Peptides against a protein of PDB entry 3T6J. Designs and how they scored, part 82

Target 1, 375 residues: chain A of PDB entry 3T6J
Amino acid sequence: PIVESYIGFIESYRDPFGSRGEFEGFVAVVNKAMSAKFERLVASAEQLLKELPWPPTFEKDKFLTPDFTSLDVLTFAGSGIPAGINIPNYDDLRQTEGFKNVSLGNVLAVAYATQREKLTFLEEDDKDLYILWKGPSFDVQVGLHELLGHGSGKLFVQDEKGAFNFDQETVINPETGEQIQSWYRSGETWDSKFSTIASSYEECRAESVGLYLCLHPQVLEIFGFEGADAEDVIYVNWLNMVRAGLLALEFYTPEAFNWRQAHMQARFVILRVLLEAGEGLVTITPTTGSDGRPDARVRLDRSKIRSVGKPALERFLRRLQVLKSTGDVAGGRALYEGYATVTDAPPECFLTLRDTVLLRKESRKLIVQPNTRLE
Target 2, 372 residues: chain A of PDB entry 3T6J as posed
Amino acid sequence: PIVESYIGFIESYRDPFGSRGEFEGFVAVVNKAMSAKFERLVASAEQLLKELPWPPTFEKDKFLTPDFTSLDVLTFAGSGIPAGINIPNYDDLRQTEGFKNVSLGNVLAVAYREKLTFLEEDDKDLYILWKGPSFDVQVGLHALLGHGSGKLFVQDEKGAFNFDQETVINPETGEQIQSWYRSGETWDSKFSTIASSYEECRAESVGLYLCLHPQVLEIFGFEGADAEDVIYVNWLNMVRAGLLALEFYTPEAFNWRQAHMQARFVILRVLLEAGEGLVTITPTTGSDGRPDARVRLDRSKIRSVGKPALERFLRRLQVLKSTGDVAGGRALYEGYATVTDAPPECFLTLRDTVLLRKESRKLIVQPNTRLE

## One batch from the design tools (peptide; aimed at target 1 E11 N89 H263)

Design b2_p26_7_s2 (made by RFdiffusion4, then SolubleMPNN; from b2_p26_7, 14 letters changed)
Fold by OpenDDE base, seed 5:
Structure b2_p26_7_s2 (fold): chain B 375 residues (1-375), chain A 26 residues (1-26)
Amino acid sequence: as target 1 above (375 residues)
Amino acid sequence: SLSFFEETDPYSDRSSIAGPVYPVAP
């Protein structure tokens, strides 16, 4: 088998300042079959980038083809095993040398193992479909998230000599209709400017890209889904995201008004966006469980994903990108923190729902490293 | 010996990436 290893100070999620890497080490084997699907996605990446809801002027000038590999992890040392990886985290290297995307396939496979009787917050008529397509939908989402999410978008920059990487006279902000009025100065970075919201904001953007582009037939074709299967994969992907937004409440600390997990915050934001779209797209209903205690159900109207969900997500995603590209921290913070605010206001009553989520929380799951052999 | 780590949902863990800042073309 083809063996890959990643060792070093890589991920910075545990750094309050998002700068210092935690030591991480893993050894994995390449899953050739799944890697082939991701390679097809890479081959279509330049075309798919054009489908994102911002002008070409807000996209990178030239696409640098990255590697994308699916890995089955044999051993992992770190604080948390990821589902996807994009490295290096050095901006200068990503710009000049490119980057590598990795999907941790067997980590995802473990997550696929959902027992129907333990599946919370879904309608009964959705449970079987969810279980059936959860795995395939995750593969699609991870691929899009890493490659076209994190791999997309341009930052407007003025270098140390005063030169711009965009034409100030012709580039128009699609949200304002005006010329670009803000940008990154020399020495300024995404993390330095957006600071406390940078990680979650970027994850939200990447997840949104996944949901948005999974609606494209070519994407599903790459992963081998057509017809009714493709539609089911789309539905389950969106359903999983809105459910995740509810589950995310576990990671909110009301007393401190903060989030403890960036990805969960991002998922909650997406839920809020889709709820705001209205028109019956997403419904969260408090219920009573068989034990007589609080429960809840999330319903997503399949027929409204394209008509209601896509436009709402499109607008939101474009706003995220424009604010990111222009370095508009004030606008970006206002937008993102607005959607990330958790109150007990009706009709959702999110703080009350949080109590329900905590009540229905499963015990912590532990993943055991696999054994392997040659035959 | 067996190694254990906490399971997260399929979306919960991604490597962080800063937005790309591309060089100014000459």
Scores: peptide ipSAE 0.024, ipTM 0.547, DockQ to the pose 0.070
OpenDDE base, seeds 1, 2, 3, 4: peptide ipSAE 0.080, 0.025, 0.095, 0.090; ipTM 0.647, 0.525, 0.648, 0.635; seeds 1, 2, 3, 4 fail the geometry check

Design b2_p26_7_s3 (made by RFdiffusion4, then SolubleMPNN; from b2_p26_7, 11 letters changed)
Fold by OpenDDE base, seed 3:
Structure b2_p26_7_s3 (fold): chain B 375 residues (1-375), chain A 26 residues (1-26)
Amino acid sequence: as target 1 above (375 residues)
Amino acid sequence: SIRVEVETNPVSDSSAVAGDVYPVAP
């Protein structure tokens, strides 16, 4: 088999300031069959990048074809096992030197096994579709998240010699209609500038890219879905995201006004964006469970994903990218923290919903690393 | 990186950090 590994200070999620990497490593085996799908995605990446809702001037100047491989992890040493990885975690290197993507396929496979009776916060009429398409939709989301999420956009930089990597006279900020007024100076990085929100903000951008681009017919075709199946995969992907936004409340600490998981914070933000869009796109309804205790249901109107959801996400995603590219920390923080704020304000009453989420938590699951052999 | 779903712990406290979660089916 083809074996891949890495080791080092890589992910900075455990650093409150998003800068210092956690020491981790893995050994994995290439899954050739699944890798083929991601190879097709890579082949379409340059074109798909153009579908993202920002001007080409905010995208990488030069497309660098990355690797994308599906891996079955045998050993993972770290605080948590991701579903996918995009490295290096330096935006400047990503845009100038390139990057590599991996999907940890057998980690994703763990998410495929769900008992219907234990599936929380979904309407009964959605549960079967959710169970059926959760896995496939995750594959799509991971591919898009890593390759076209983390792998997209550029930072505007002025180097130590005073040279800009963009034309100051012609590049226009699509949000303001004005010339670019801020950028990264020499020595400044995404993490150093955006600090406490950097990791979650970037994950939110990547997740949003996934939701946005999964609507593109070519994406679903690459993953082997067509017709009604493709639409179901889209629906379940979006449904999973809004559900995850609700589940995310577990990882909010009210007394400290902070989040303990970057991805979950990101998913909550996306939920807030889609709720703000209104028009019945997303509905969270407090209910009473069969045990007489608080419960909740999240509903996503399938018919409004493209008409209501996509435009809302487009606007939000564009703002995320523009603020990131220009190094506008004040604007970025205001935007992101605004959506990441958890209060008990009606109609959602998120702090109350958090109590419900905590009440409905499942018992801890165990992740067991596998063995393999040649037959 | 991406983490699809996070493992639910019996107790969610402020000691948990961003990296200490695993993607697990609900």
Scores: peptide ipSAE 0.118, ipTM 0.598, DockQ to the pose 0.066; fails the geometry check
OpenDDE base, seeds 1, 2, 4, 5: peptide ipSAE 0.047, 0.046, 0.026, 0.048; ipTM 0.594, 0.586, 0.593, 0.585; seeds 1, 2, 4, 5 fail the geometry check

Design b2_p26_7_s4 (made by RFdiffusion4, then SolubleMPNN; from b2_p26_7, 11 letters changed)
Fold by OpenDDE base, seed 5:
Structure b2_p26_7_s4 (fold): chain B 375 residues (1-375), chain A 26 residues (1-26)
Amino acid sequence: as target 1 above (375 residues)
Amino acid sequence: SLRLEVETDPYSDSSATAGPVYPVAP
């Protein structure tokens, strides 16, 4: 078997400033069969990058073909096991040398295991579809998230010699209609500039890319979905995201006005964006459970995903990218923290909903590391 | 790595993610 491993100070999610890495490591075996879908996605990546809602000038100058592999984890040492990984974390290396993507396939398989009776916040009519397509839709989301989310976008940089990696005279900011007014200076990085919001902001961008591009027929074809199945996968992927945005409230600490998990904060932000779009796209309805205690239901109108959801997400995603590319921390923080704010203001009353989420909190799954043997 | 974390993460519950309050950068 093909064995892959990594070890070191890699992920910075536990650093409040997003700079210092936590020590982690894993050993895994390549799943060749599951890697095939991701390899097909890689083969289409250059074309799919052009479908993202920003000008080519805000995309990487040169496409560097990455690796994408599905891995079955044998052992993992660290604080948390990811579903997918994009490496390296250093933007300069990703732009010049390329990058690698991995999907932790057997970890995903564990995440897919959901009992219908434990599935919270969904309408009964959606539960069966959700259970059926959660796994497949999540594979799509992870692939897009890692490869075309984290793997996309350009940072405007002025090097130590004063040279720019973009044409200052011709590149136009699509949001302002003006020339580029800010960039990264030598020694500045994404994490160093955006600091406390960097991780969550980037995860939000990557998740948004996933939702946006999963609407593209070519993506669904790559993963083997056509016709009604493709539409169901899209629906469940979007439904999962809006549900996750509600579940995310568990990870907000009202007393400290902070988030404890970057991905969950990102998912809440996306929920807020889609709620703001209005027109009945997303509805969260407080209800009473069978136990007589508070509950809630999330509804997503599938017929409005393309007409209402996509345009809203397009505008938001473009803004995220433009602010990231230009190193506009003030603008980026204002945008992101605005959507990440949790209040009890009507109509959503998110703090009240948080109480409901906590009341309905499910026990986390336990992952047991497998044993392997030679036969 | 930039990663997507799963719900099976030991820090995917409110108690496990509880920690000290850190200063927000100005």
Scores: peptide ipSAE 0.043, ipTM 0.611, DockQ to the pose 0.043
OpenDDE base, seeds 1, 2, 3, 4: peptide ipSAE 0.056, 0.025, 0.023, 0.025; ipTM 0.590, 0.555, 0.617, 0.620; seeds 1, 2, 3, 4 fail the geometry check

Design b2_p26_8 (made by RFdiffusion4)
Pose (drawn by RFdiffusion4):
Order: sequence, then structure tokens, then C-alpha cells
Structure b2_p26_8 (pose): chain A 372 residues (1-112, 116-375), chain P 26 residues (1-26)
Amino acid sequence: as target 2 above (372 residues)
Amino acid sequence: SVGIAGFDAHFPNAGFDPDNFFPFTP
């Protein structure tokens, strides 16, 4: 459509429980030139789902070209203006017929070297160069194969299923599936506090995972002297964000104040656990004399160590999502999401530095439409 | 579930500017 639109109580992020949605609405025009560069990603999107760490039976049944667009926003009502979105928020529809992917083009044009804190004098160079371009990649993957992948196991009214039980097996355990989403049950209704952050974490992780694929970069025009940087800046940005996320964590209440930032921090911790000197957090000192930190990500070890930590992570996340296993999901997540002062990082002590170097986000003014 | 990508570019809404608009004539 020339004009794209949507509205309702949709994103559930701000409900302390995680079920009730916050009202919003938007009207934006579809840009053509930048969209083809996405529709391409849609065309070849079918294969990639099978590159995911879980078998095809643990994935959605068919596939689709649900849609991927680039929208110049006119009116976005509500608390915020996301870079990209995958909706509607009803999972059942995501599997049965489809969903949509939205990359807002003109919001970007808004959001783009001393404020590059927690990086090194190198790095921030590659950051300034490849952040913008890589942003499209991460968004595309986050939206398309982030939430586009995965399958829910639901018990329909009768004792039957939405799938064939005897032929489905859990790779982690080896048994046959003993858990699932029963009638009326949904992602938020079960995982609740964690559902948002958990699902986002999965999406972002698939983002990096498939951001390692030559094809996708060929779609975004990255290869050779190019294919490097973008991937690096992407991962580096992920680990840095994992550091900045401490600001949005409340230690007193042992509570996270956001899904995305918490999920980032989790991915950061998983990478740190992979060890092998791939990632480091150094309690340095800024030129101003105050405290500081430098995030060190060895790029040569990206495929040899980090990728395994990823696909094992995604495999677990997805496995626990399909069967709807809350116990394992939490134990696997809230454990990773835990914030403590234990070395050789001391996140509780780092958080202060993160707050000192903290940033306050900008404001985006919006135009109106007068009736003549 | 809603998937919001590119959260680094997620900003608060500053509202509407009365001096900036698009004329519309039906």
C-alpha cells in the first residue's frame, strides 16, 4: 500500500505483568527505492530459517512473504517511535497466515565522536563508518528472522495437537515433548515478566547469527573489504549495548526496567561466558580523570568461539519457547540476567560508571496535517 | 508478541509542531 497504517493496544512492554498492551497508532508512506533492498531479503528469506539451530519441525509449518517495507513516518502516536517492528502481536497469526516487517526509513535519517564511550580510538572509527549501514542489517534480521522464526506447540481444545507428537524430539533432552501451550495460553500469559525481554533477546541473537552470513551482506551490498567491518561493528555494538544496559537495571528491586537492554546484557554475559579472551571489560580511566571502561572484542575469535555460544543459546531459547517451558526458560534467563559485583567484571560497580557516562535520548518532533 | 527492532533508534515522541504541516484538500 502507498500508505501504511496500524493502531490499537499492541506492544506489551510497559505492563509490569507483561500482558496488557499500550495504545498507539501510526500512519506512514511506503518508500519504494529503499524497499526493494528489503524485498530482496524476503525473496531469499525461505532458506535461512533452516539454518537455525533447531530442526525444521521446531520451526513454523510453512513460510511467507508477509511483507518488508521502508516507511517514511507521518504520524506515530504514543510514547515512542521504534526503528522497526514485526506485527500483528498475535503469534497464532504469525504462524497460520503471516505477519509484517516494518523498517521506518525517516526515523533513521534522524538518529546518527566523544560520546562513543566505552570504545577505543580505533573501533569508534569503524563504528562511525559502519553503524548506519549495519543498522539496516540488524533490523532486517531482527524483524524478519527474529520473530519470523520459531513455532508454538499448542494443545487445541480436544486432546489432539497442532502438530505430530511421536515424531518430535527435544535435542537438549532426547525425550519426547512433555510440555506445551494449552488452550487460551499465550507467550505473555505464561512468561509474563520475562516474555518481552526473552523474545527480544532471541531476535537479536538470530540477528548476529545470520549477520554472519555472506548472502545477507550481498543483499546489503557488503563483501570483501566490506563484509568485515559491518559484521564487527554489529557484534561490537551488541556487546557495548550489553554494557550500557546496566543503566536500565534497578539493583535495589533486583529488577530490569527494559526488555531490549536487559536482553542485550544477557547476550553480553553469554559471550563473556564463552570466554577465550573474546570479550573484556576493563576498569579504565577517562581523560577527564573520572572512572571509565573499555569494551574489548577480539574480532578474529568471532566464528571460532562466539558463534557456538550463540547457536547453543538460540537452540535452548527456541526449544523452551516451543514447549512453552517457563521453569527452564526463567532458570536459563534470570540466571543470565542476574546482576552482581562478582569479578572479573563487577557489574554492580560498573553500573556506576555506566551512569556517569550515561546518555539521555533525544526528542523527535512530528509534523501535522491541516484540512483545507 | 511485538518485535521492535533497532531499539537504539527508539526515541520519545516530542509531540506535534503547529507551524509545520501538510495541507490537505479533498

Design b2_p26_8_s1 (made by RFdiffusion4, then SolubleMPNN; from b2_p26_8, 14 letters changed)
Fold by OpenDDE base, seed 2:
Order: sequence, then C-alpha cells, then structure tokens
Structure b2_p26_8_s1 (fold): chain B 375 residues (1-375), chain A 26 residues (1-26)
Amino acid sequence: as target 1 above (375 residues)
Amino acid sequence: MTGIAGPEYEYPNAGVDPNDYIPLVP
C-alpha cells in the first residue's frame, strides 16, 4: 500500500487569532479508486477556476496543479479528524509553490452513516433522498471545497521593495468599480490580517465554492453523476448545507456572542445568505414533533437553486473573494459578521431555533481507529 | 485548511472548539 503521512503545527482553528497551529499528524493509506475521481477533478481545475464569480485578476496568475489523494486514515493525532485537508495554509505558498489536497475517505464514510429515524429537520419526503445522496454529494462538496475553494483566489500583495503582484492601473474592483485601494503589505498574511474571522471566513468561502461549482455539469460528470442523479446530488448537497446552517446554531454561544466552530459558523452564514435571497428558496418552519416538543423543518425549493440560490451565492462569494484579495478587513468583517449575527429577530428567530436545535441534538458520533491485517 | 465534517460531530471535551472535526475516540 501507498502510505502517506503529515505532521506538525498545521491548523490554526484553535487559535482565537487564527495564527498558531495545533500540532497534528496522521498516517494513512492511499485509496487508489477514490483518488482517481479527484485526479479527474484536478485535471479540470484550471478550467473550473474560470467559472468562479470573480475576475481573472482576482484569481491566481498561474494555475499550479496540485495533488489530490483519497486517504484511509489509520491513525490521526490531534483534537479531531477532518474530512478533507488542503495544505499548506499559507496563501503565498499556495500561490507560488502549489498545494496538496487530501480526502479522508474513511472519515467521510463514517460521517455519511445516517439513520432515517434520527435525521432531524428535514421534510419526510426529503429524508430518503438525503440518505441516498448524502455521501456522494459530500464527496463532491469536499473535492470542490479543498481543491477549488481553498485552492482558489489571489491575494494582492505589495512586497518589501514596493512592487505589486497586480497592475494597480488596470485591475478594477468588481464591487466598487474602482481601482484597488487596499492590499497586503510585506509580512501581512490572511490570518494575521483577518485574525478572528479568518478561519471561518475562509471556510465559508470554500463551502460556497463547493455549492456554486457543484451546479456545473462537468463537476458532476467527473464524479460519475448524470441526468437525474446529478440533479439529486446537487439538491442534496444544497439541502445538506442549509440543514447544516440550522444545526450550526448548536455551536453558537449567545452569552458570549461567539461561535465555537469555524465551519459551523460558515454554514450558518451560507444559510443566512440563502434565506436573504428569499423567493421561497429556503424556508425554516418551526413545528411540533410527534413527542409534543418543539421541532423545525428546513425546506429547499429545488426549482429555485439555479434561479435564486446561485445568483445570491454568486454575489456573496464574489464579495468574499474581493474583500479577501484586497485585504479589506473592515469590509470583510462587516460582511461576514453581519451574516454571522444570531438574534431572535423575526421571521427566523434564530435564538429560539437554537433552543430547538439543542433539544433535538443527537449524540455525537465517534470514530475508532481502524486496524490493518495481512491477508 | 480542513474540509467539512458532519454537524453531528464535535470534540469530546470542547466547550469551545473552532474545529468541526470528528473525534477520534473509541
């Protein structure tokens, strides 16, 4: 078997300022069959990057073909196990040297295991479809999230010599219609500049890329989905995200006005964006469960994903990228924290919904390290 | 950067944990 490993101070999620890495490491075996799908995605990455809703000037100047491998984790040392990884975490290195992606296949497999009777907040008619396609849709989402999410976008930089990595005269901010007014100076990084929101913001961007690009037929084809199956994968991917946005409320602490998990905050932000789009795209309806206690239902109108959802996400995702590229912390914080704010304001009453989410909380799943044997 | 994990996963002892990792616990 092909064995891969990594070790070091890598992920900074546990640092409130997003700067200091937690020590982690894994040993894993390459899943060749699953890796082949990601290799096809890599082969299409340069083209797919052009489908992202920002000008080429806000994308990397040169596409650097990354590695993407599916791994079965044997051992993971750290505070938790991710579903996928994009490294390095340094944007400058990703732009100039490239990056590597991994999908932790057996971790995903565990995450996909869902019992119908335990599946909360979905309409009954969606449950079977959700169960059927959660796994496949998640594979798509992870692939896009890592490769084209974390792997996309350019930071505008002025180096120590005063040189810019962009043309100040010709590059236009698509949001303002003006020349670029801000950038990263020498020594400034994404994490150092955006600090407390950096991790969650980037995850939100990556998740949004996944949702946005999963609508592209070529992406679904790469993963082996066509026709009705492709549409179901899309629907379930979006449905999973909006459901996750509701579930995310578990990880909000009202008393501290803070989020405890970066990805969950990101998912809530996406939910808010899609709710704001209106037109019946997403609805969250408080209900009463069969047990007589509070419940809720999330509905996503499949027919409005492309007509309402995509444009809303496009605008939002472009704003995320533009603010990231230009190092506009004030604008970025205003945007992101605005969507990340949890109140009990109508119509959603998110704090009340949070109580429902907590009431309906399932026991957390645990992953046990696998063993290998010689056959 | 790490990919997504299911919302049903949280750190075993984390009151506040920014990660959505699946806990590796027997």
Scores: peptide ipSAE 0.029, ipTM 0.616, DockQ to the pose 0.131
OpenDDE base, seeds 1, 3, 4, 5: peptide ipSAE 0.028, 0.025, 0.025, 0.030; ipTM 0.600, 0.607, 0.610, 0.580; seeds 1, 3, 4, 5 fail the geometry check

Design b2_p26_8_s2 (made by RFdiffusion4, then SolubleMPNN; from b2_p26_8, 14 letters changed)
Fold by OpenDDE base, seed 2:
Structure b2_p26_8_s2 (fold): chain B 375 residues (1-375), chain A 26 residues (1-26)
Amino acid sequence: as target 1 above (375 residues)
Amino acid sequence: MTGIAGPEYTYPNGGVDPDVYIPVVP
């Protein structure tokens, strides 16, 4: 077997300023079959990057072909086990040296093992479809999230010598129609500038890239989905995200006005964006469960994903990228924290929904280190 | 950066969504 490992101070989610990495490491075995799908995605990455909703000037000048491997984890040391990894976490290095993507395949398999009777907040008619396609749709989402999410976008930088990595005269901010007015100075990084929102913001961008690009037929084809199956994968991927946005409320602490998990905050933000799009795209309906206690249902109108959802996500995702590229912390914070705000205002009444989410909370899953054997 | 399923970072004693996160058994 091909064995891969990594070790070091890598993920900074536990640092309030998003700067200091937590020490983590894994040992894993390459899953060749799954890796082949990601290799196809990598082969198409340069073309798919052009489908992202920002000008080429806001994308990396040169695409550096990364590795993308599916791994079966034997052991993982850290605060938790991710489904996917994109490293290094330094945007400058990603732009100049490249990056590596990893999908933790057996982690994904465990994470998406769903029992129908325990599946919360979905319409009954969606449950079987959700169970069927959750795994496959998640593979798509992880691949896009890591490779084209974290792997995309350019930071505008002025170096120590005063040189810019972009043409100040010709590059136009697509949101303002004006020339670029802000950038990263020497020594400034994504994490240093955006600080408290950096991790969650980036996760939100990456998740949004996944949702946005999963609509592209080429992406689905790479993963082996066509026709009705492809549409079901899309639907379930989007449905999973909006459901996750509701579930995210578990990780909000009202008393502190704080989010406890960056990814979940990101998913809530996406939910808010899609709710704001209106037109019946997403509906969250408080209900009463069979037990007589509060419940809720999330509905996503499949027919409105492309017509309503995609444009909303496009606008939002472009704004995320533009603000990131230009180092506009004030604008970025205003945008992101605006969507991340949790109130009990109608019609959603998110604080009330949070109580429902907590009431319906499932037991925490645990992963146990697997055994290996010679066959 | 990590994907969809990932660790609980900010408040390690907080709950995790079983559909999103897989905590390591010590």
Scores: peptide ipSAE 0.020, ipTM 0.589, DockQ to the pose 0.128
OpenDDE base, seeds 1, 3, 4, 5: peptide ipSAE 0.021, 0.023, 0.018, 0.017; ipTM 0.561, 0.618, 0.590, 0.548; seeds 1, 3, 4, 5 fail the geometry check

Design b2_p26_8_s3 (made by RFdiffusion4, then SolubleMPNN; from b2_p26_8, 14 letters changed)
Fold by OpenDDE base, seed 5:
Structure b2_p26_8_s3 (fold): chain B 375 residues (1-375), chain A 26 residues (1-26)
Amino acid sequence: as target 1 above (375 residues)
Amino acid sequence: MTGIAGTEYLYPNAGVDPEVYIPLVP
């Protein structure tokens, strides 16, 4: 088998300032069959990047073709096991030297295992469809998230010699209609500049890219989905995201106004964006469970994903990218923290919903690592 | 707001059993 590994100070999620990496390591084997799907995605990446909702001037000048493999994890040492990875975590290096993507395939497979009776917050009519397409939709989302999410977008930089990596005279900010007024200076990075929101903000951008691009027929085709199956994969992917946004409330600490998990915060933000879109796209309805205790249902109107959801996500995603590219921390923080705010204001009453989420919470899952041997 | 906790894409409450064995996927 082809063996891959990494070891070192890699992910910075445990650092409040998003700068110091946690020591991690894994050993895995390449899943060739699944890797082939990601290779096809890589082959289309340059074209798909053009579908993202920002001007080419806000995209990388040159796409550096990455390696993207699916891995079956044998051993993982760290605080958590990701479903996907994009490395290195330095935007400057990703832009100049390239990057590598991996999907932790057998970790994803664990996530695919869903018991219908344990599936919370979905309408009964959606449960079977959700169970059927959860895995496939997750593969699509992770692939897009890592490759075209984390792998996309340009940072505007002024180097130590005063040179810009963009044309100050011709590049226009699509949000303001003005010339670019802010950028990263020499020594400034995404993480150093955006600090406390950097990780979650970037995850939100990457998740949004996944949702946005999964609507593209070419993406679904790459993963082997056409016709009704493709539409079901799209629906379940979006449904999963809005459900995840509700579940995310578990990881909010009201007393500290703090989010304890970057991805969950990101998913809540996306939920808020899609709720703001209105028009019946997303509905969260408090209910009473069979046990007589509080429950809730999330409904996503399939027919409004493209007409309502996509435009809302497009606008939001563009704003995320523009603020990231220009190093506009104030604007980025205002935008992101605005959507990340959890209050008990009607109609959603998120703090009340949080109580419901906590009430329906399942025990933390323990991932047990396999032991392999040759005989 | 800040995100401080570890690296995990998986949903904590994704409907799987509390204890799961990660299989090798063929």
Scores: peptide ipSAE 0.017, ipTM 0.507, DockQ to the pose 0.122
OpenDDE base, seeds 1, 2, 3, 4: peptide ipSAE 0.020, 0.017, 0.022, 0.020; ipTM 0.535, 0.530, 0.570, 0.548; seeds 1, 2, 3, 4 fail the geometry check

Design b2_p26_8_s4 (made by RFdiffusion4, then SolubleMPNN; from b2_p26_8, 14 letters changed)
Fold by OpenDDE base, seed 4:
Structure b2_p26_8_s4 (fold): chain B 375 residues (1-375), chain A 26 residues (1-26)
Amino acid sequence: as target 1 above (375 residues)
Amino acid sequence: MTGIAGPEYRYPNAGVDPEVYIPVVP
């Protein structure tokens, strides 16, 4: 088997300022079959990047072919086990030197092991489909999230010599119609500039890229899905995201007006975007469970994903990228915190829904180190 | 409701997350 490992101060999620990495490490075995899918995704990445909803001027000047492997984790030392990793975490290095992607395949597999009777907040008619396609849809989402999410977009930079990595005269901000008015100066990074929202914002962008690009037939084909299967994968991927947005409320602390988990905050933001799109795309309905206690149901109208969901996500994702590229912290914060705000305002009554989410909370799963055997 | 190794496992109470995908908790 091909063994991969990494060790070091990698992820800064536990740093309130997003600056200091947590020491972590893993040992993993390459899953060749799944890696081959990701290799095909990499081979298509340059073309798929053009499908993202921002001008080429907001994308990397040169495509740097990354590595992408699926890994079965044997040991992971850290505060949490991710489903996917894109490294390095420095946008400047990603732009100039490239990056590596990994999917932690067996972590995803564990996440997919959902018992039907424990599956909350879905319609009964969706549960079997969700169980069937959750795994495959996550593979797609993680692949897109890492490779084309974290691996996409350009930061506008003025270097120490005063040179710009973009043409100030010709590059137009697609949101304002004006020339670029802000950028990163020497020593400024994404994390340093966006600070408290940087991680969650970036995760939101990456998740949004996943949802947006999973609609592309080529992506689904790469993962081996065609026809009805492809549509089911799309549906379940989007359904999973909107459900996750509801589940995310567990990680909101009303008393402190803060989020405790960046990815879940990101998913809540996406849910808010899709709810705002309206037109019956997403519906959250408070219900009463069989136990007589509060429950809820999330519905996603499959037929409106492309007609309503995609345009809403497109606009939102473009705004995320433009604000990121230009280093517009004020605009970025206003946008992101606006969607990340949790209130009890109708019709959603999210604080009330949070109580329901907490009531229906499942016990945390323990991930046990796997063993390998020779066959 | 299968307890997925969800986002809750990595960085509880962290305001800033690294560029790592954490699967959605069922």
Scores: peptide ipSAE 0.021, ipTM 0.528, DockQ to the pose 0.058; fails the geometry check
OpenDDE base, seeds 1, 2, 3, 5: peptide ipSAE 0.019, 0.017, 0.019, 0.016; ipTM 0.541, 0.532, 0.543, 0.525; seeds 1, 2, 3, 5 fail the geometry check

## One batch from the design tools (peptide; aimed at target 1 Y13 V142)

Design b2_p27_1 (made by RFdiffusion4)
Pose (drawn by RFdiffusion4):
Structure b2_p27_1 (pose): chain A 372 residues (1-112, 116-375), chain P 27 residues (1-27)
Amino acid sequence: as target 2 above (372 residues)
Amino acid sequence: SAPTTVEYDDAFAHGPTSGITYEQALE
């Protein structure tokens, strides 16, 4: 459509329980030139789902070209203006017929060297160069194969299923599936507090995982002297964001104030656990003399160590999502999401530095439409 | 009449979910 639109109580992020949605609405025009560079990604999107760490039976049944667009926003009502979105928010529909992927083009043009804190003098160079371009990649993957992948196991009214039970097996356990989503049950209704952050984490992780693929970069025009940097800046940005996320964590309530930032911290911790000197957090000192930190990500170890930690992680997340296993999901997540002062990082002590170097986000003013 | 403002969101993208099923939403 020339004009793209949508509205309702949709994103569930701000419900302390995680079910009730917050009202919003938007009207934006579809840009053509930048969209083809996405419709491309849609065309070849079919194959990639099978590159995911879980078998094809643990994935959605068919596939689709649901849609991927680039929208110049006219009116976005509500609290915020996301860079990209995958909707509608009803999973059943995501599997049965389809969903849509939205990359807002003109919001970007808004959001783009001393404020590159927790990086090194190198790094921020590659950051300034490849952040913008890589942003499209991470968004595309986050939206398309982030939430585009995965399958829910639901018990329909009768004792039957939405799938064939005897032929489905859990790679982690080896048994046959003992858990699932029953009638009326949904992602938010079960995982609740964690559902948003958990699902987002899975999407971003698939983001890096497939951001390691030559084809996607060929779609975005990255290869050779190019294919490096953009991947690096992407991962580096992920780990840095994992550091900045401490600001949005409330230690006194042992509570996280956001899904994305928490998820990003979790991915950071998983990478730190992979060890092998791949990632480091150094309690340095800024030129101003105050405290500071430098995030060190060895790029040469990206495929040899980091990737395994990823596909094992995605495999577990997805496995627990399909069967709807909350116990394992939390135990696997809230354990990763835990914030403590234990070394050789001391996140409780780092958080202060994160708050000192903290940033306050900008404001986006919006135009109106007068009737003549 | 007057322009409105919203905070910038630093997220890569969003994929919200619902607490009810699609069939229940149609009801």

